# Peptides against a protein of PDB entry 3NZW: the designs that were tried, part 168

Target 1, 212 residues: chain A of PDB entry 3NZW
Amino acid sequence: TTTLAFRFQGGIIVAVDSRATAGNWVASQTVKKVIEINPFLLGTMAGGAADCQFWETWLGSQCRLHELREKERISVAAASKILSNLVYQYKGAGLSMGTMICGYTRKEGPTIYYVDSDGTRLKGDIFCVGSGQTFAYGVLDSNYKWDLSVEDALYLGKRSILAAAHRDAYSGGSVNLYHVTEDGWIYHGNHDVGELFWKVKEEEGSFNNVIG
Target 2, 222 residues: chain B of PDB entry 3NZW
Amino acid sequence: QFNPYGDNGGTILGIAGEDFAVLAGDTRNITDYSINSRYEPKVFDCGDNIVMSANGFAADGDALVKRFKNSVKWYHFDHNDKKLSINSAARNIQHLLYGKRFFPYYVHTIIAGLDEDGKGAVYSFDPVGSYEREQCRAGGAAASLIMPFLDNQVNFKNQYEPGTNGKVKKPLKYLSVEEVIKLVRDSFTSATERHIQVGDGLEILIVTKDGVRKEFYELKRD

## One batch from the design tools (peptide; made by RFdiffusion4, then SolubleMPNN)

Design b2_p22_2_s4 (from b2_p22_2, 12 letters changed)
Fold by OpenDDE base, seed 5:
Structure b2_p22_2_s4 (fold): chain B 212 residues (1-212), chain C 222 residues (1-222), chain A 22 residues (1-22)
Amino acid sequence: as target 1 above (212 residues)
Amino acid sequence: as target 2 above (222 residues)
Amino acid sequence: MADLLDAMINPPKSLSGYRTGK
């Protein structure tokens, strides 16, 4: 798995691969590793598929309950805290979760929290999570700047996941890409790695370790 | 080492068509190298046009299916006999599985039916309740033998239009029920040849808007 | 009991490679 999220002048980019594995077995190439909690809030998944899928879906329910009770959308801080508190209660039980809660509220603006099953909760501008995270960071850190255009930021997110998919055997399938703005998240499609790789290689003149 | 689980072998397979879905399973039940039964059905009609199989440890599978059937019953009681949708069924099964997250059901679960638009639907689950809607899925002992075949023949993986130098992928299209049944039969006959835990009989449940139909085919009994 | 998952012949699906301690 490789997931990433970063803040920039245009909001938040979220990009994830879609491979799931069971040991050496590729269990799926089409896993949705982003949960759309509400129109302004996303959750990413790494670790145990069931743990992430179950609890982030549960989180969605909690966020909806908040909205019903408080008559306003839940903050990203509060949503991430709910999840972190939950996993902390299960500390030592064997949950495996590496998640990012990404969203926008008027109060907070664009916000990213990292939450994992160890109980760590971090607010930040850039996170890569998963077995391919170091590969993604290599590309992302090398090209990141706050002043990226939306187009460049989207490409950078996609390109970083592609790099990880190329080098990490446990990442691949496709890239799912999101842009979070003040108006909510926008889905920017599913990009098959098999096709995307060759396209990027040709356009950039990159990946020269592979003969086309 | 304490091991509360058995492994009863077998294989199951789901394929979604345009307006139908198929869930198939062999009827062999085995422990280690001993065949317990040559006809022990493991694919079930659960009502509301939903078919289900939980393959692996049969005791766990039976328990899970029974719980789900009971869930369907109570859903009707609580919601004025409303039909349980396939997506809601999937969510319910997730909760059943994840409810035993720390002592899981030792099964690979697949359900099949029609979605609310009348399109074929297949959902697959891991032992602890992660699930995904897919066009096809193999589970059980011979899943590793069958799934690549399904990738190629259902999802047309690694197939390209002739004369395009590999530039144009074969377009996705739905298969007919007859084509799907052929694929299922070929899958199981092939798996039976190469896996000792697969064989004896093949039971196929076909879900359409008209209900659930069952077909049975003999497999090799070696 | 958590160890039981790792001992399974057919393990649960993993969105592999989560690293603890960010």
Scores: peptide ipSAE 0.228, ipTM 0.807, DockQ to the pose 0.240
Fold by OpenDDE base, seed 1:
Formats: structure tokens, sequence, C-alpha cells
Structure b2_p22_2_s4 (fold): chain B 212 residues (1-212), chain C 222 residues (1-222), chain A 22 residues (1-22)
């Protein structure tokens, strides 16, 4: 798995691969590793697929309850804290989760929290999470600027996941791409790695280690 | 060492068509190298046009299916005989599975039916309740043999239009029920040849808007 | 318990990163 999220002048980019594995077996190439909690809030998934899918869906319910009770959308801080508190209660039980809670509230602006099953909760501007995270960081860190255009930021997110998919055997399938703004998240499509790789190679003149 | 799980082998396969879905399973039940039964159905009509199979440890599979059937029953009681949608069924099964997250059902679960738009739907589950809607999924002993075949024949992976030098993928299209049945039969006959835990009989449940139809085919009995 | 899950014939799906065995 490779997931990433980063803040920039235009909001948040979230990009994830779609491969799931069971040992050496590719269980799926089409897993949705982003949960759309609400129109302004996303959760990413790494670790145990069921753990992430179950609890982040649960989180969505909690966020909705908050909205109903408080008549206001939950903050990213609070949403991430709910999840963090939950997983912390299960600490030592064997949950496996590495998640980023990404969203926008008027109070907070664009916000990213990293939450994992070890009980870590971190606020930050850039996170890559998963077995391919180091590959993604390599590309992302090398090209990241706060002042990226939306187009460039989207491409950078996509390109970083592609790099990870190329090098990490546990990442691949496709890139799911999101842009989170003040108006909510926008889905920017599913990009099959098999096609995307060759496109990027041709357009950039990159991946010269692979002969086309 | 204590092992609470058995493995009863077998293989299951789901494929969604445009306006139908199929869920198939062999009828062999095995322990180690001993065939317990040559006809032990593992694909079930659960009502509301939902078919289900939980393949792996048969005791767990049977328990899960019974729980789901009971869930369907109670859903009707609580919601004025409302039909349980396939997506809601999937969510329910997730909760059944994840409810035993720390002592999982030792099964690979697949359900098939029609979505609310009348389109074929197949949902697959891991032992602890991760689920995904897919066009096709193989589960069980010979899943590793069949799934790549399905990738190629259902989703047309690695197939390209002739004369395009591999630049144009074969377009996705729905398969007819006849084509799907053929693929299922070919899958299981092939799997039977290469896996000892697959064989004896093939039961296919076909879900359409008209209900569930069942077909049976003999497999090798060796 | 994690060991048991990993030892299953059909183990739970992993979105690798934090699970034993990636």
Amino acid sequence: as target 1 above (212 residues)
Amino acid sequence: as target 2 above (222 residues)
Amino acid sequence: MADLLDAMINPPKSLSGYRTGK
C-alpha cells in the first residue's frame, strides 16, 4: 500500500494505490483505500483492510452523529481524535491501521491528521503511509512546494503513487486521486498504473530503467 | 498445538453479468486428503434474491450462512417484509464477520445478486469482513488457479485489439449467462484437474430478476 | 492472535504498511 496526503496553497491532495495483498497473493487490484466520510472529510486506509474499512466507516457514522447533535460539521481534529481514541482502546489487541484523516473546515482550514493503531496521532502537512511510503516520499519531497498549482499538485500526488507502485511490490493497481478544497473533496479519477506508467514515461522521459 | 480451525477445501466462484449474477461452488467436502462427501452443497439461496457461500472451514461457513439467513428473517420482521438489498446484505455480513474479529470465521465469503438497479452484483469478503463489490471473484482452495483466469476472461486483462500493437485494450463488455456458465464450468474442470480439494460436483446458482435458478454438473470424482 | 490471522490459508486482506508481513 501507498497512501499520501499533502497540504498546499490549493487545499489538500490525497492519492492512494488500490492493491491489496494476502502474503504473496494479490488479493485485489481495485480496493478503495479512501473512505468518503462526508463531503469535506476523507479517510485513507493502510494496514488491515477490514480494520480500516470497518472502523473508518464507523467513524463516518460518528461524524454524522456529531453533525446531527451539534448541527455543525465535525472538525478534522475531532474526527481524527475519535478514531485515535477508538484504536487506542484496542491497543495491543492486534488492530492494524495507518490512516490519514483529511478534510476542510472553516475553522481549521485544510487539515491532515495521521492516525495509526499504535495510538499515534499527528497533525502535519505531508504524510505518506504504507509499505511504499518511502518511494512516494522520494518523489513528493523532491517536488513539493506550497505554491503548487492545483494541476501540478494533482499530478505530483499521482506521480508519487506511481513511483511507489513501480518499486513496491505491495503497491499497484491504480491511483485514486482526490482534491480537497473549501467546497469539499473532488474525486479526480481512477488511473490504472499499467496505462499511467507508460503515459508518464513518454511524457516525462522518466523511468528510463524500463525499456519500452 | 491447538488449532481451532479445520479446512474442508472446495472452491467457489462468483461472476456478475449485466442483469444477472452467478455463484458457483464445487460439492466436494474434504479433510486433509480424505473426501468426506462428494455432494455437500456450499452455495445457498438466502432469500431476497441473494445467494451466499462461505468457503473454508465448513463449520464456520455454515454458522455464518445461518446467521445471515437469520438476519434476513429479522430484517423482514423489523422492516415490514422489505427486500434486503445486496449492498445492505454486504454490510450486514461485514458486521457478522468483524464481530468475530479476534476469533474469525475461517472462510472466504462471496455473495451474489442484483443491485437496486437490476445489475448483477458480486461481493467478496475476507475472513474478518473487508468487502468489495467486484465483477468476479474466486474463493477457496483453487482460487489462486481460477482468479487469474477470470482476470483474463471476464475482465479481459492483458488482451488487446488485434492490429493495434498492444496499444488498444480489448473493450470491456458484459458476458451472457451462457458465456458465464461456460467460463464457470471451464474454471472448475480445470481446477479439478490440478487441485485435490476440488471436484465431484459443480453447483451453480444463477440470480436474475425472475429469481434463483440452480444448475448442477458433474466433475471428476478422483 | 495476529499470528493466527497470518497463518490462515485465506488470510485477511492487507493494505500493507502496518500488518505483520507488510
Scores: peptide ipSAE 0.200, ipTM 0.800, DockQ to the pose 0.181
Fold by OpenDDE base, seed 2:
Structure b2_p22_2_s4 (fold): chain B 212 residues (1-212), chain C 222 residues (1-222), chain A 22 residues (1-22)
Amino acid sequence: as target 1 above (212 residues)
Amino acid sequence: as target 2 above (222 residues)
Amino acid sequence: MADLLDAMINPPKSLSGYRTGK
């Protein structure tokens, strides 16, 4: 798995691969590793598929309950805290989760929290999470700047996941791409890694370790 | 060291069509190298046009299916005999599975039916309740033998239009029920040839708007 | 009991990054 999120002048980019594995077996190439909690809030998934899927869905329910009770959207801080508190209660039980809670509220602006099953909760501007995270960081850190255009930021997110998919055996399938703004998240499509790789290679003249 | 789980072998396969879905399973039940039964159905009509199979440890599978059937029953009681949708069924099964997260059902679960638009739907689950809607899924002993085949024949992976120099992928299209049945039969006959835990019989449940139809085919008994 | 998941013949799906051994 490779998931990433980063803040920039235009909001938040979220990009994830779609591969799930069971040992050496590719269990799926089409996993949705982003949960759309609400129009302004996303959760990413790494670790145990069921753990992430179950508890982030649960988180979605908690967020909705908050909205109903408080008559306002839950903050990214609060949403991430709910999840963090939950997983902390299960500390030592064997949950496996590496998540990013990404969203926008009027109070917070664009916000990213990293939450994992160890109970770690971090606020930050850039996170890559998963077995391919270091590969993604390699590309992302090399090209990141706050002043990226939306187009460039989207490409950078996509490109970083592609790099990880190329080098990490546990990442692949496709890239799901999101842009989060003050108006909410926008889905920017599913990009098959197979097609994307060759396209990028041709256009950039990159990936020269592979001869087509 | 005590192992609470057994492995009863077998293989299951689901394929979604345009307006139908199929869920198939062999009827062999084994323990180690011994055939316990040559006809032990593992694909079930659960009502509301939902078919289900939980393949792996049969005791767990049966328990899960029974719980789901019971869930369907209670759903009707609680919601004025409303039909349980396939997506709701999938969510329910997730909760059943994840409810035993720390002592999981040792099964690969697949359900099939029609979505609310009348389109074929297949949902697959891991042992602890992660689930996805897919066009096809193989589970069980011979899943590793069948799934790549399905990738190629259902989703047309690695197929290209002739004369395009590999630049144009074969377009996705829905398969007819007849084509799907052929693929299922070929899958299981092939799996039976190469896997000792698969064989004896093949039961296919076909879900359409008209209900659930069952077909049975003999497999090798060796 | 957590170790049972890792010992399964057909392990749960992993979105690798935090699972034991991955």
Scores: peptide ipSAE 0.238, ipTM 0.817, DockQ to the pose 0.182; fails the geometry check
Fold by OpenDDE base, seed 3:
Structure b2_p22_2_s4 (fold): chain B 212 residues (1-212), chain C 222 residues (1-222), chain A 22 residues (1-22)
Amino acid sequence: as target 1 above (212 residues)
Amino acid sequence: as target 2 above (222 residues)
Amino acid sequence: MADLLDAMINPPKSLSGYRTGK
């Protein structure tokens, strides 16, 4: 798995691969590793598929309950804290979760929290999470700047996941791409890695380690 | 050391069509090298046009299916006989599976039916309740033999238009029910040849807007 | 029972290789 999120002048980019594995078996190439909690809030998934899918869906329910009770959308800070508190209660039980909670509120602006099953909760501008995270960081850190255009930021997110898919055997399938703004998240499509790789190679003149 | 799980073998397969879905399973039940039954159905009509199979440890599979059937019953009681949608059924099954997260059902679960738009739907589950909607899925003993075949024949993976020098993919299209049944039969026939835990009989449940139809075919009995 | 899950013939799906961010 490779997931990433970063803040820039235009909001938040979220990009993830779609491969799931069971040992050496590719269980799926089409897993949705982003949960759309509400129109302004996303969660990413790495680790145990069921753990992430179940508890982030549960988180969505808690966020909705907050809206009903408080008559306003939940903050990204509060949403991430709910999840963090939950996984902390299960500390030692064997949950495996590496998540990013990404969203926008008027109070906070664009916000990213990292939450994992060890109980770590971090606010930050850039996170890559998963077995391919170091590959993604290599591309992302080398090209990131706050003043990226939306187009360049989207491409950078997609390109970083592609790099990870190329080098990490546990990442692949496709890239799912999101842009989060004050108006909510926008889905920017599913990009098959097989097609994307050759396109990028041709257009950039990159991936020269691959002949063909 | 205590091992609470058995393995009763078998294989299941789901394929979604445009306005139908198919869930098929062999009828062999085995323990180790001993055939317990040559006809033990493991694909079930659960009502509301939902068919279900939980393949692996049969005791766990049966328990899960029974719980789901009960869930359907209670859903009707609580919601004035409202039909349970396939997506809601999938969510319910996730909760059943994840409720035993720390002592899981040792099964690969597949359900099939029609979505709310009348389109064929197949959902697959891991033992602890992760799920996704797919066009096709194989589960069980011979899943590793069948799934690549389905990738090629249902989703047309690695197929290109002739004369395009591999630049144009074969376009995706829905398969007819007849084509799907042929693929299912070929899949199980082939799997039976290469896997000792698959064989005896093939039961296919076809879900359409008109209900659930069952078909049965003989497999090798060796 | 993480060990039990790993011992299964068909283990749960993994969005594998979770590591700490940064």
Scores: peptide ipSAE 0.229, ipTM 0.815, DockQ to the pose 0.283

Design b2_p22_3_s1 (from b2_p22_3, 12 letters changed)
Fold by OpenDDE base, seed 4:
Structure b2_p22_3_s1 (fold): chain B 212 residues (1-212), chain C 222 residues (1-222), chain A 22 residues (1-22)
Amino acid sequence: as target 1 above (212 residues)
Amino acid sequence: as target 2 above (222 residues)
Amino acid sequence: QPPLPDTSLAAQFMRTREALSK
């Protein structure tokens, strides 16, 4: 798995691969590792697919209850705290979750929280999570700027996942790409790694270790 | 050391068509190298045009299917005989599975039916309730033998239009029920040749807007 | 117990955990 999220002048980019594995077996190439919690919040999945899918869906319900009770959109801080508190109650039970909760509220602006099953909760500008995270960081850190255009930011997210898919055997399938703004998240498509790789190689003149 | 789980083998697969879906399973039930039964159905009509199979440890599979059937019953009681949609069924099954997160059902679950638009639907579950809607999925003992075949023949993976130098993929299209049944039969006959836990009989449940139809075919009894 | 047929991403996350713990 490789998931990433980063803040920039235009909001948040979220990009993830879609490969699921069971040991050496590729269980699926089409897993949706972004949970659309609600129109304004995204959760990413790494670790146990069921743990993330179940509890992030549950989180969506909790966020909805908040909005009904308080008549206001839940903050990213509060949403991530709900999840963090939940997993902390299960600490030691064997949950496996490495998640990013991403959203954009008026009071917070674009916000990313990392939450994992160890009880860690971190706010930050850039996170890569998964077995391919170091590969993604290599590309992302080298090209990241706050002032990226939306187009360039989307490409950078996609390109970083592609790098991870290339080097990490546990990552691949496709890139699912999101842009988060104050108006909510926008889905920017599913990009098959097989096709994307050759396109990028040709256009950039990159990946010269592979003969096409 | 005590092992609470058994493995009864077998294989299942689901394929979604445009306006139908199929869920098929062999009828062999085995423990280790001993055949317990040559005809023990593992694909079930659960009502509301939903067919279900939970393949792996048969005791767990039967328990899960029974719980789901009961869930359908109570859904009707609580909601004025409203038909349970396939997507709602999938969510319900997730909760059944995840409810035993720390002592899981040792099964790979597949359900098939029609979505609310009348299109074929197949949902696949891991033992603890992660699920995904797919066009096709193989589960069980010979899943590793069948799934690559389905990738190639249902989703046309690694197939290209002739004369395009591999630049144009074969376009995706739905298969007819006849084509799907042929693929299912070929899958299971092939799997039977290479896996000892697959054989004896093949039962195919076909879901259409008109209901559930069953077909049976003999497999090798070796 | 026998290995469960799962779509587990657990091993992938464990690497993340190890990296984050250092």
Scores: peptide ipSAE 0.094, ipTM 0.788, DockQ to the pose 0.095
Fold by OpenDDE base, seed 3:
Structure b2_p22_3_s1 (fold): chain B 212 residues (1-212), chain C 222 residues (1-222), chain A 22 residues (1-22)
Amino acid sequence: as target 1 above (212 residues)
Amino acid sequence: as target 2 above (222 residues)
Amino acid sequence: QPPLPDTSLAAQFMRTREALSK
């Protein structure tokens, strides 16, 4: 798995691969590793598929309850704290979760929190999470600027996941791409890695270690 | 060390069509190298046009299916006989599976039916409740043999239009029920040839807007 | 007992924890 999220002048980019594995077996190439909690809030999934899917769905319910009770959308800080508190209660039980809670509120603006099953909760501008994270960081860190255009930022997110998919055997399938703004998240499509790789290689002249 | 799990073999397969879905399973039940039964159905009509199979350890599978059937019953009681949608059923089954997260059901679960738009739907689950809607899924002993075949024949993976020098992929399209049945039969006959835990009989449940139909075919009894 | 066919979204998820802890 490779997931990433980063803040820039235009909001938040979220990009994830879609491969699930069971050992050496590719269980799926089409897993949805982003949960759309509400129109302004996303969660990413890395680790145990069931743990992430179950508890992030649960988180969605908690966020909805907050909205009903408080007549206001939950903050990204509060949403991430709910999840963090939950997994911390299960510390030692064997949950495997590495997630990013990404969203927008008027109070916070665009915000990213990293939450994992060890109890870590971090606010930040850039996170890559998963077995392919170092490959993604290699591309992302080399090209990241706060002042990226939306187009360039979207491409950078997609390109970083592609790099990870290329080098990490446990990442692949496709890239799911999101842009989060003050008006909510926008889905920017599913990009098959098999097709995307050759397109990028041709257009960039990159990946020239691979003979086409 | 105590091992609470067994493995009763078998394999299951779901394929979604445009306005139908199929869920198929062999009828062999084994323990180790011994055939316990040559006809032990493992695909069930659970009501509300939902068919279900939980393949692996049969005791766990039966327990899970029973719990789900009971869940359907209570859903009707609590919601004025409202039909349980396939997506809601999937969520319910997730909760059943994840409720035993730390002592899981040793099964690969697949359900099939129609979504609320009348389109074929197949959902597959891992032992602890992660699930995904897919066009096709094989589970069980011969899943590793069948799934690549389904990738090729249902999703047309690695197929290209002739004369395009591999530049144009074969376009995706829905398969007819007849085509799906042929694929299912070919899948199981092939799997039976190469896997000792698959054989004896093939039971196919076909879900359409008109309900659930069952078909049965003989497999090798080796 | 035999391993469960549980699916993972990060086979080397420990790498993430290590990287973030540094």
Scores: peptide ipSAE 0.029, ipTM 0.773, DockQ to the pose 0.083; fails the geometry check
Fold by OpenDDE base, seed 2:
Structure b2_p22_3_s1 (fold): chain B 212 residues (1-212), chain C 222 residues (1-222), chain A 22 residues (1-22)
Amino acid sequence: as target 1 above (212 residues)
Amino acid sequence: as target 2 above (222 residues)
Amino acid sequence: QPPLPDTSLAAQFMRTREALSK
């Protein structure tokens, strides 16, 4: 798995691969590792698929309850705290979750929280999470700047996941790409790694470790 | 060390068509190298045009299916006989599975039916309730043998249009029920040849808007 | 107990934990 999220002048980019594995077995190439909690909040999945899928869906319910009770959208801080508190209650029980809660509220602006099953909760501007995270960081850190255009930021997110998919055996399938703005998240498509790889290789003259 | 889980072998396979879905399973039930039964159905009509199989440890599978059937019953009681949609069924099954997160059902679960638009739907679950909707899925003993075949024959992976020098992929299209049944039969006959835990019989449940029908085919009994 | 075949995104998360512990 490789997931990433980063803040920039245009909001948040979220990009994830779609491969699930069970040992050496590729269980799926089409896993949705972004959970759309609500139109303004995204959760990413790394670790146990069931743990992430179940509890982030549960989180969505809690967020909706908040909106009903408080008559306002839940903050990213509060949403991530709910999840963090939940997983902390299960500390030691064996949950496996490496998640990013990404969203945009008027009071917070674009916000990313990292939450894992060890109880860690971190706010930050850039996170890569998963077995391929170091590969993604390699590309992302090398090209990141706050002033990226939306187009360049989207490409950078996609390109970083592609790099991870290329080098990490546990990552692959496709890149699911999101842009989060104050108006909510926008899905920017599913990009098959096979097709994307050759396209990028040709256009960039990159991936020269592979002969076309 | 006590092992609470057994492995009863077998294989299941789901394929969604345009306006139908198929869920198939062999009828062999084994323990270790002993055949317990040559005809133990593991694919079930659960009502509301939903078919279900939970393959792996049969005791867990049966328990899960029974719980789901009961869930369907209570859904009708609580919601004025409303039909349970396949997506809602999938969510319900997730909760059944994840409810035992720390002592999981040792099964790979697949359900099949029609979505609310009348399109074929297949949902696949891991033992603890992660699920996704897919066009096809194999589960059980011979899943590793069958799934790559389905990738190639249902999703047309690694197939290209002739004369394009591998530049144009074979376009995706729905398969007819006859084509799907053929693929299912070929999958199981092939799996039976190479896996000792698969064989004896093949039961196929076909879901259409008109309901669920069953087909049965003999497999090798060796 | 025998290993349960679950869909794993975990190999990746373990790396995250290791990275955070360094």
Scores: peptide ipSAE 0.027, ipTM 0.764, DockQ to the pose 0.085; fails the geometry check
Fold by OpenDDE base, seed 5:
Structure b2_p22_3_s1 (fold): chain B 212 residues (1-212), chain C 222 residues (1-222), chain A 22 residues (1-22)
Amino acid sequence: as target 1 above (212 residues)
Amino acid sequence: as target 2 above (222 residues)
Amino acid sequence: QPPLPDTSLAAQFMRTREALSK
């Protein structure tokens, strides 16, 4: 798995691969590793598929309950804290989760929290999470700047996941791409790695380690 | 070291069509190298046009299916006989599986039916309840033998239009029920030849708007 | 007894498989 999220002048970019594995077996190439909690809040999934899917869906329910009770959208801080508190209660039980909670509220603006099953909760501007995270960081860090255009930021997110998909055997399938703005998240499509790789190679003149 | 799990082998396969879905399973039940039964069905009609199979450790599979059937029953009681949708069924099964997260059901679960738009639907689950809707899925002992075949023949992976220099993929299209049944039969006959835990009989449940139909075919009894 | 394949979203997070293999 490779997931990433970063803040920039235009909001938040979220990009993830779609491969799931069971050892050496490719279980699926089409896994949805982003949960759309509400129109302004996303969660990413890495680690145990069931743990992430179950508890992030549960988180969605908790966020909805908050909205019903308080008649206001839950903050990204509070949403991430709910998840963090939950996994901390299960500390030692064997949950495996690496998640980013990304969203926008008027109070906070665009916000990213990293939450994992070790009990870590971090607010930050840039995170890559998963077995391919280092590959993604290599591309992302080398090209990131706050003042990226939306177009360039989307491409950078997509390109970083592609790099990880290329080098990490546990990442691949497709890139799912999101842009989070003050008006909510926008889905920017599913990009098959098999096609995207050759497109990027041709357009950039990159991936010269592959002849074709 | 005590192992609470058995492995009863077998293989199951789901394929979604345009307005139908198929869930098939062999009828062999085995422990190690000993055949316990040559006809032990493991694909079940659970009501509300939902078929289900949980393949692996048969005791766990039976327990899970029974719990789900009960869930359907209670859903009707609590919601004025409302039909349980396939997506809601999938969510319910996730909770059944994840409820035993720390002592999992030792099974691969597949359900099949029609979604609320009348389109064929197949959902597959890992032992602890992660699930995904897919066009096709093989589970069980011979899943690794069958799944690549399904990738090629259902989803047309690695197939391209002739004369396009591999630049145009074969277009996706729905398969007819007859075509799907042919693929299922070929899958299981092939798997039977190469896997000792697959064989004896093939039971296919076909879900359409008219209900669930069953078909049975003999497999090699070696 | 070989464990059933469990779905993982990272190589280092094969908890279900490990648990079932014990």
Scores: peptide ipSAE 0.129, ipTM 0.773, DockQ to the pose 0.130

